Peptides against a protein of PDB entry 3V4L. Designs and how they scored, part 122

Target 1, 386 residues: chain A of PDB entry 3V4L
Amino acid sequence: GQPLAKDKVALLIGNMSYWEHPKLKAPLVDVYELTNLLRQLDFKVVSLLDLTEYEMCNAVDEFLLLLDKGVYGLLYYAGHGYENFGNSFMVPVDAPNPYRSENCLCVQNILKLMQEKETGLNVFLLDMCRKRNDYDDTIPILDALKVTANIVFGYATCQGAEAFEIQHSGLANGIFMKFLKDRLLEDKKITVLLDEVAEDMGKCHLTKGRQALEIRSSLSEKRALTDPVQGAPCSAEALVRNLQWAKAHELPESMCLKFQCGVHIQLGFAAEFSNVMIIYTSIVHKPPEIIMCDAYVTDFPLDLDIDPKHANKGTPEETGSYLVSKDLPKHCLYTRLSSLQKLKEHLIFTVCLSYQYSGLEDTVEEKQEVNVGKPLIAKLDMHRGL

## One batch from the design tools (peptide; made by RFdiffusion4, then SolubleMPNN)

Design b2_p16_1_s4 (from b2_p16_1, 9 letters changed)
Fold by OpenDDE base, seed 2:
Structure b2_p16_1_s4 (fold): chain B 386 residues (1-386), chain A 16 residues (1-16)
Amino acid sequence: as target 1 above (386 residues)
Amino acid sequence: MEEEEVVSTSPELKPL
């Protein structure tokens, strides 16, 4: 019969805003496009940008809680990385220069933990460099992996080689995602799909002799990313997994704020990623006596590190939100919260209405405090050290 | 035509 997944879960991490290393651009677009494709494949997707070491560890732990017997697990990583002695290391944004294995996440350790969950399929898509780090002489003694004939690695590059991004004047994919996105929805065994992606990369003049996809697989069965999820959740564990994922993707409800002057503001929320939210304000009612009126958001929690100079923009693009701008209402003020994983408490902020009456030169201000609870991944309490 | 510049995602590690 056709293989069935008990469920399908993906963790996507894109690190680009490094503290001590060169900034990347491709991970933003690559994580977003891959998220949309995996959602069309009925994956439960957690998508995270710019994680510290601690935040990456917690994201992996939360992902492992979503895994169970016969579940398909997919880990995608785009960012800086290295490979020592056949072990792949993902580099967090707070990693020192030079970094070592103690500052990084070992993919083979994550694989060990996924094998303990008795997963139906384990897919790793690693869009990072595979050069040796000569500043790390640590030989990780990894325990022998279980023989689970269900592992697939897609490495964006060969062992000891670099991965590349395309510099465009606009949004561009990394080289791996440029070809992967065209094939990802095909009903093919995952190793056959990745082999076709490798052929497409090998035909491109930009990548030929610079970057080649490496496929490492133990996959004995004909499993595809298109494999249907087994019908209605019959187990308590499947219900818990659905609730955990839903909790991490719950947006605040849109609010209608009423001010004393008779102005009504719509406050809305949109998810760009599991840790990135756009707040937007729009004037939905204005008395005719009010000639000018703007609604600003301010007084954010300090843990979010929101620069007021980047808040309350006339376009989503001015906030750095190029991907969801088509799905946002027009004629708003926009604010991007890019670090929701750092939020320990409820998201409380102020909506400030600035307005002017006809025939008065002085601006008037009214303020309302808003509590929207814990949005998106902030509900997972990723800051609670186990 | 802006030449599609291909940039490595390899960090330049500084010697300590």
Scores: peptide ipSAE 0.152, ipTM 0.740, DockQ to the pose 0.674
Fold by OpenDDE base, seed 4:
Structure b2_p16_1_s4 (fold): chain B 386 residues (1-386), chain A 16 residues (1-16)
Amino acid sequence: as target 1 above (386 residues)
Amino acid sequence: MEEEEVVSTSPELKPL
């Protein structure tokens, strides 16, 4: 019979905004495009941008809580990385320069933990450099992996080689994602799908002699990303997993704020990633005596590190939101919250209405505090593990 | 055709 997945869960991490290293661009687009494709494949996708070491550890721990017997687990990483002694290291955004293994997440350690969950399939897609880090002479003593015959690694590049971005008109893909996205929905054994992606990369003039896909697999069964999820969750663990994932994707409800002057504001929320939310405000009713009015969002929790210069923009793109801008309402003010994983408390902020009456020179302000609880990934309380 | 720019994701590490 066709293999069945008990469930399908993916963690996608894109690190681009490094503190001590060159900034990347591809991880933004690559994580977003892969998220949308994996959702079409009935994956429960957690998508996270710009994680510190601590936040990456917690994201992996939360991902491992979503894994169980016969679940398909997919880990995608796009960012800086290295490979020492056949161990792949994902570099967090807060990693020092030079970084070492103690500052990074070892993929083979994550694989060990996934094997303890008795997963049905373990897929790693690693869009990072595999060059040796000569500043780290640490030989990690890894415990012996179990023989599970359900493991697939897709490395964007060869051992000891670099991975590359393709920049076009301000958007960039990783070379790997450029070809992976065109085939990911195909009903093929995952190793066959990746072999076809490798052939497509090998035909590209940009990739030829610079980057080649490496596939490492121990996969005894014909498993595909298209494999159907087994019907209704029969276990308490499957119900808990579904509830945990649902919590990590719950947006605040859109609300209508009414001010004393008679102005009505629509406050809305959109998810770009599991840790990235757009807040938007629009004026839905204005009394005729009010000639000008704007609704600003202010007084965010300090943990979110929101620069007011990047808040309340006339376009989503001015906030750094290039991907979801087509799905957002027009004629709003937009604010991008890019670090929801840092939120320890409820998201409380102020909506400030600034307005002017006809025949008065002075601007008037009214303020309302808004509590939207914990949005998206902030519901997982990823900070509770230490 | 805008020239597709190919940029390495390899960081330059500072010498210790």
Scores: peptide ipSAE 0.152, ipTM 0.743, DockQ to the pose 0.639
Fold by OpenDDE base, seed 1:
Structure b2_p16_1_s4 (fold): chain B 386 residues (1-386), chain A 16 residues (1-16)
Amino acid sequence: as target 1 above (386 residues)
Amino acid sequence: MEEEEVVSTSPELKPL
């Protein structure tokens, strides 16, 4: 019969904004496009940008809680990385320079934990460099992996080689995602799909002799990313998984704020990623006596590290939100919250209305505090390990 | 044709 997935879960991590290393650009686009494709494949996708070591560990732990017997697990990582002794290390944004294995997440450790969950398929897509780190002489003694015959690694590059991104004047994919995205929806065994991606990448003149896709697989069964999810959640664990994923993707409801002057503000929310939300404000009603009015958001929790210079922009793009701009209402003020994983408390902030009456020179201000609870990934309390 | 420049995702490691 056609293989069935009990469920499908993906964790996508894109690290770009390194503290002590060169900044990347491709992971933003790559994580976003892959999220949209995997959602079309009925994956439950958690998408996270710019994680610290601690935040990456917690994201992996939460992902492992979503895994169970016969579930398809996919981990995608785009960022800096290295490979020592056949162990792949994902580099967090807070990693020191030089970094070592103790500052990084070992993919083979994650694989071991996924094998303990009795998953139906384990797919790793590693869009990172595989150069040796000569500053890390640690040989990880990993326990022997179980023979599960359900593992697929797609490495963006060969052992000891670099992965590349395309520098363009605009948003561009990494080399791996550029070719992967065109085939990801094909109803093929995942190794066959990746072999075709490798052939397409091998035709690219930019990467000839610099980057080639490497596939490592123990996959004995014909499994595809297109394999249908088994129907109704038949277990308590499947219900818990569905509820936990739904919590990580629950946006605040849009609000209509009414000010004493008679101005009405629509406050709206959009998800760019599981840890990135756009807040937008629009004036939906203005009394004719008010000639000018603007609605600013301010007084965010300090844990979010919101620079006021990047808040309340006239376009989503001015906030650094290039991907969801088309899906946002026009003629708003926009604020991008890029670090929702840092939120320990409820998202409480102030909406400040600044306005002028006809024939008065002075600006008047009214303020309302708004509590939207814990949005998106902040509902998972990724900090509970302290 | 904008020259598509290909940039490594390899971090520059500082000598200790």
Scores: peptide ipSAE 0.120, ipTM 0.701, DockQ to the pose 0.689
Fold by OpenDDE base, seed 3:
Structure b2_p16_1_s4 (fold): chain B 386 residues (1-386), chain A 16 residues (1-16)
Amino acid sequence: as target 1 above (386 residues)
Amino acid sequence: MEEEEVVSTSPELKPL
């Protein structure tokens, strides 16, 4: 019969906005496109951008809570990284320069923990450099991995080599994702699919002799990303997993705010990633005596690190939201919340209506506080260790 | 056609 997954869970991390390292661009598009493809494959996808070491650890811990016997686990990482002694290290955005293994997440440690969950398949897609870090002399004493025969690594590059992105277009894929996306939906054994991606990458004149896909696998069974999920969750554990997933993807409901002046505002929410939300405001009713009015969002929780210069933009693109802009209503003011993983409490903010009456020179302001609870990833309490 | 330049995702470590 066709193999069945008990469930399918993916964690996608894209690190771009490094503090002490060169900024990347491709992880934004790569995580977004891969999220949409894996959702079409019935994966539960947590997609996270720009994580600190602590936030990456918590994201991995929450991912591991979703794993169980016969579950397919996929970890994708795009960002800076290195490989020492056959161990792959993902570099958080807050990593010092130079970084060491103590500042980074070891993929083989994550694999060990996934093997303890008795997973049906473990897939790692690592879109990072695999150069040795000569500033890290630590030989990781990793515990012996179990012989599970269900492991697949797709490395975007060869051991000791670099991975590449396209510099010019702010919406280009990394080289690995450029080819992976065209094959990902194919009903093939995951190692065969990745081998075809390797052949397609090998034809690319841009990366010929610079980057090549490496596949490392112990996968003894014919497992595919297309393998159907076993029917309705009959176990308490499957119900808990579905509830945790639903919590991490629940947007606030759209709200209609009514101001004393008689202006009505629609407040709406859209997810770009599990930790990135767009807030948009629109004037849905204006009294005729009001000649101009705008609805600004302000007074966000300090933990979100919202720059007011990037808030309340006339386009999603001016907020840095290029991916979901097509699905957003037009003629709003837009604000991008890019750090929802930092939100410890409820998302409380102010909607400020600025307006002018016909025949008055002075602008009037009315304010309403809005509490939308914990949106998206903020429901997982990724802060429980502080 | 602007030649799409590819850049390394390798961090240039500042020499200590």
Scores: peptide ipSAE 0.049, ipTM 0.660, DockQ to the pose 0.675

Design b2_p16_2_s1 (from b2_p16_2, 11 letters changed)
Fold by OpenDDE base, seed 4:
Structure b2_p16_2_s1 (fold): chain B 386 residues (1-386), chain A 16 residues (1-16)
Amino acid sequence: as target 1 above (386 residues)
Amino acid sequence: ELEEELEKLLRSMSTD
């Protein structure tokens, strides 16, 4: 019979906004497009941008809580990285220069932990450099991996090579994701699918002799990303996993705020990623005596590091939200919260209505505090310990 | 430009 997944879970990490390293752009588009494709494949996807070492560790721990016996686990990473002694290291955004293994996440350690969960399939897609880090002479003592015939690694580049970001003027995929996305929905054994992606990269004149996909696998069974999820959640653990994922992807409800002046504001929320939310405000009713009226969001928790200069924009794109802008209502003010993993408390903020009456020169302000609880990934309390 | 060329290339490769 066709293999069945008990469930399908993916963690996608895109690191771009490095503190001490060159900034990247491709991970934004790559994580977003891969998220949408994996959702069409009935994956529970956690998508995270710009994680610190601590936040990456917690994201992996929360991902491992979503894994269980016969679950398909997929880890995608796009960012800086290196490979020493056959161990792949993902570089967090707060990593020092030079970085070392102590500042980075070892993929083989994550694989060990996934094997402890008795997963049905382990897929790693690593869109990172695989050059040796000469500043790290540490030989990681990895514990012996279990012999499981269910592991697939897709490395965006060969050992000792760089993954290339094609610098475009616009939003573009990385080279690997560009070829992967065209095949990802195919009902093929995952190793066959990746081999076809490798062939496509090898035929392309832009990638030929620059970047080659490396596939490492022990996959004995015909498992595909298209494999159906086993129907009714038969276990308490499957129910808990479904609830935990649903909790981490719950948006705040849209609110209608009424001000004393008779103005009504619609406050709405959209997810760009599991840790990135857009807030938008729109004037839905204005009395005729009010000639000008704007609704600003302000007084965000300090943990979110929201620069007021980047808040309350007339377009989603001016906030840095290029991907979900088509799905947002028009004629709003937009604010992008890009670090929801940092939120320790409830998301409390102020909606400030600024307005002017006909025949008065002075601007009037009314304020309402809004508590939306913990949105999206902030419900997982990824900051457990400081 | 380069993205459109890469998309044109990928489209041309999908027809062979």
Scores: peptide ipSAE 0.007, ipTM 0.499, DockQ to the pose 0.063
Fold by OpenDDE base, seed 1:
Structure b2_p16_2_s1 (fold): chain B 386 residues (1-386), chain A 16 residues (1-16)
Amino acid sequence: as target 1 above (386 residues)
Amino acid sequence: ELEEELEKLLRSMSTD
């Protein structure tokens, strides 16, 4: 019969905004496009941008809580990385210069923990460099992996090589995602799918002799990303997994705020990623005596590090939101919250209505405090323990 | 021909 997954769970991490290292661009597009493709494959996807070491550890721990016997687990990482002694290290955005293994996440340690969950399939897609880090002399003492015969690594590049992105005038994928996205929905064994991606990369004149996909697999069964999820969740663990995933993706409900002047504001929310939310405001009713009227959001929790200069923009793109702008309502003011994993408390903020009456020169302000609880990934309290 | 320039962005720390 066709193989069945008990469930399908993916963690996607894109690190770009490094503190001490060169900033990246492709991970934004790569994580977003891969999220949309994996959702079409019935994956429960957590998508996270710009994680610190601590936030990456907690994201992995939360991902491991979603894994269970016969669940398909997929980890995608796009960012800086290195490989020492056959161990792959993902570099957090707060990693020092130079970084060491103690500042980074070892993929083989994550694999060990995934094997303890008795997963049906373990897929690692590592869109990072695999050069040796000569500043790290540590030899990881890894425990022997179990013989589970269900492991697949897709490396964007060969051992000791670099991974690349294509510079365009706009948003572009990394080289690996450029080819992976075209085949990801194919009903093929995951190793066959990745081999076809490797052939497509090998036909590209730009990547020839610079970047080649490497596949490392112990997968003894025909398993595909297209494999159907088993029907209704029958176990308590499956219900908990579904609830945990749902919590990480629950948006605040849209609100209609009514001001004393008779202006009505629609406040709406959109997810760009599991840790990135767009707030948008629109005037839905204005008395005719009010000639000008704007609704600003302000007074965000300090943990979110919201620069007011990037808030309340006339377009999503001016906030740095280039991917979801087509799915947003037009004629709003937009604010991008890019660090929801840092939110320790409820998301409380102020909606400030600035308006002018016909025949009065002075602007009037009215304010309403809004509490939307913990949106998206903030419901997981990934910072718990600091 | 879009002259796609390959940038070494997804890199490890260079020893440079």
Scores: peptide ipSAE 0.051, ipTM 0.722, DockQ to the pose 0.271
Fold by OpenDDE base, seed 2:
Structure b2_p16_2_s1 (fold): chain B 386 residues (1-386), chain A 16 residues (1-16)
Amino acid sequence: as target 1 above (386 residues)
Amino acid sequence: ELEEELEKLLRSMSTD
């Protein structure tokens, strides 16, 4: 019979905004496009941008709690990384310069923990620079990975990857994602699919000798990302997985604010990623005696580190949101919250209405406080250990 | 589709 997944879960991490290292651009588009493709494959996807060491550890731990016997797990990372002595390390955004193994997540440790879950399929995809770190002489004595029968490890490496991201002034995929996205929906054994991606990368004159895909697998069974989820009555574990994923993806409801002057504002919310939300405001009703009227959001929690200069933009693109702008309402003011994982409390902020009456030179302001609870990933309390 | 089903599931569980 066709193999069945008990469930399908994915964690996608894209690190771009490094503190002490070169900033990346490709992870933004790659995580977004991969999220949309994995959703079409019935994966529960958590997508996270710009994680610290602590935030990455917690995201991996929460993902490992979703893994169980016969579940399909996919972990994707795009960012800086290194390999020393056959151990691969993912570099968090807060990693010092130079970074060491103590500041980074060991891929082989995560693979060991994934193996202990008796999963139906484990896919680990790394899109990172494979440089040796000459500042880290630590040889992690990793106990011999008990290679379980259902692991697929894909490692995309670019010698001088920094040079390719610079050439396109536009939003472009990383090279690996560009080839992966064309095949990811194919009903093929995952190792065959990845081998075809590696061949396509090797045939392309642009990528030949600059980027290679290394594939390691223990997968003896014919497992595909297209394998259907088992439609049996939700086990208690399937309910827990559904709840945990859904907590991480629950948007605040859109609301209509009414001001004393008779102006009505629509306040809306959109998810770009599990930790990235766009707030938008629009004037839905204005009395005819009001000639100018603007609705600003302000007074955000300090934990979110929101620069007011990047808030209340006339376009989503001016906030740094280029991917979901087509799905947003037009003629709003837009604010992008990119660090929802940092939110310890409820998201409370102020909506400020600034307006002018016909024939009065003075601007009038009215304010309303809004509490939207914990949006998206902020419900998982990824900071409970700080 | 999956998001709408999960949203329906959550709405059903928040009412108990």
Scores: peptide ipSAE 0.000, ipTM 0.305, DockQ to the pose 0.013
Fold by OpenDDE base, seed 5:
Structure b2_p16_2_s1 (fold): chain B 386 residues (1-386), chain A 16 residues (1-16)
Amino acid sequence: as target 1 above (386 residues)
Amino acid sequence: ELEEELEKLLRSMSTD
């Protein structure tokens, strides 16, 4: 019969905004495009941008809690990385220069923990460089991996080589994602799909002799990303997994705020990623005696590190939100919350209405506090180790 | 021409 997945779970990490290293561009688009494709494949996708070491560890731990016997696990990483002695290291955004293994996440350690869950398939898609880090001669004593035939690695490049991004229209894509996205929905064994992606990359004159896909697999079964999820959750663990995923993807409900002056504001929320939310405000009713009015969001929790200069923009693009701007309502003020994983408390903020009456020179302000609880990934309390 | 223009649009994801 066709193989069944007990469930399908993906963690996608895109690191771009490095503190001590060159900034990347491709991970933004690549994580977004891959998220949309994996959702069409019935994956439960957690998508995270710009994680610190601590936040990456917690994201992996929360991902491992979603894994169980016969679950398909997919880890995608786009960012800086290195490979020492056949061990792959993902570099967090807060990694020092130079970084070492103690500042980074070892993929083979994650694989060990995934094997303990008796997963039905483990897919690692590593869109990073595989150069040796000469500043770290540490040979990780990895415990012996279990002999399992359910592991697939797709490395964006060969051992000791670089991965590349290609710029287009002010954005960029990784070369690996550029070819992977065209085949990812195909009903093929995952190793056959990746081999076809490798052939497509090998025909590209741009990357020939610079970047080539490496496939490493123990996969002895015919497993595909298209394999259907087994129907109704039959176990308590499957219900818990579904609830945990649902919590990480719950947006605040849209609200209509009414001010004393008779102005009505619509407050809405959109997810760009699991840790990135757009808040938008629009004036839906204005009394005729009010000639001008603007609705600003302010007084955000300090943990979110929101610069007021980047809040309340007239377009989503002015916030850095190029991907979801087509799905957002027009004629709003937009604020991008890019670090929801840092939120320790409820998202409480102020909506400030500034307005002017006809025939008065002075502006009047009214304020309302809004509590939207913990949005998206903030429900997982990724900061609980402090 | 198009390939040479596209080569100028490639950027290494290296830290070096």
Scores: peptide ipSAE 0.329, ipTM 0.793, DockQ to the pose 0.797

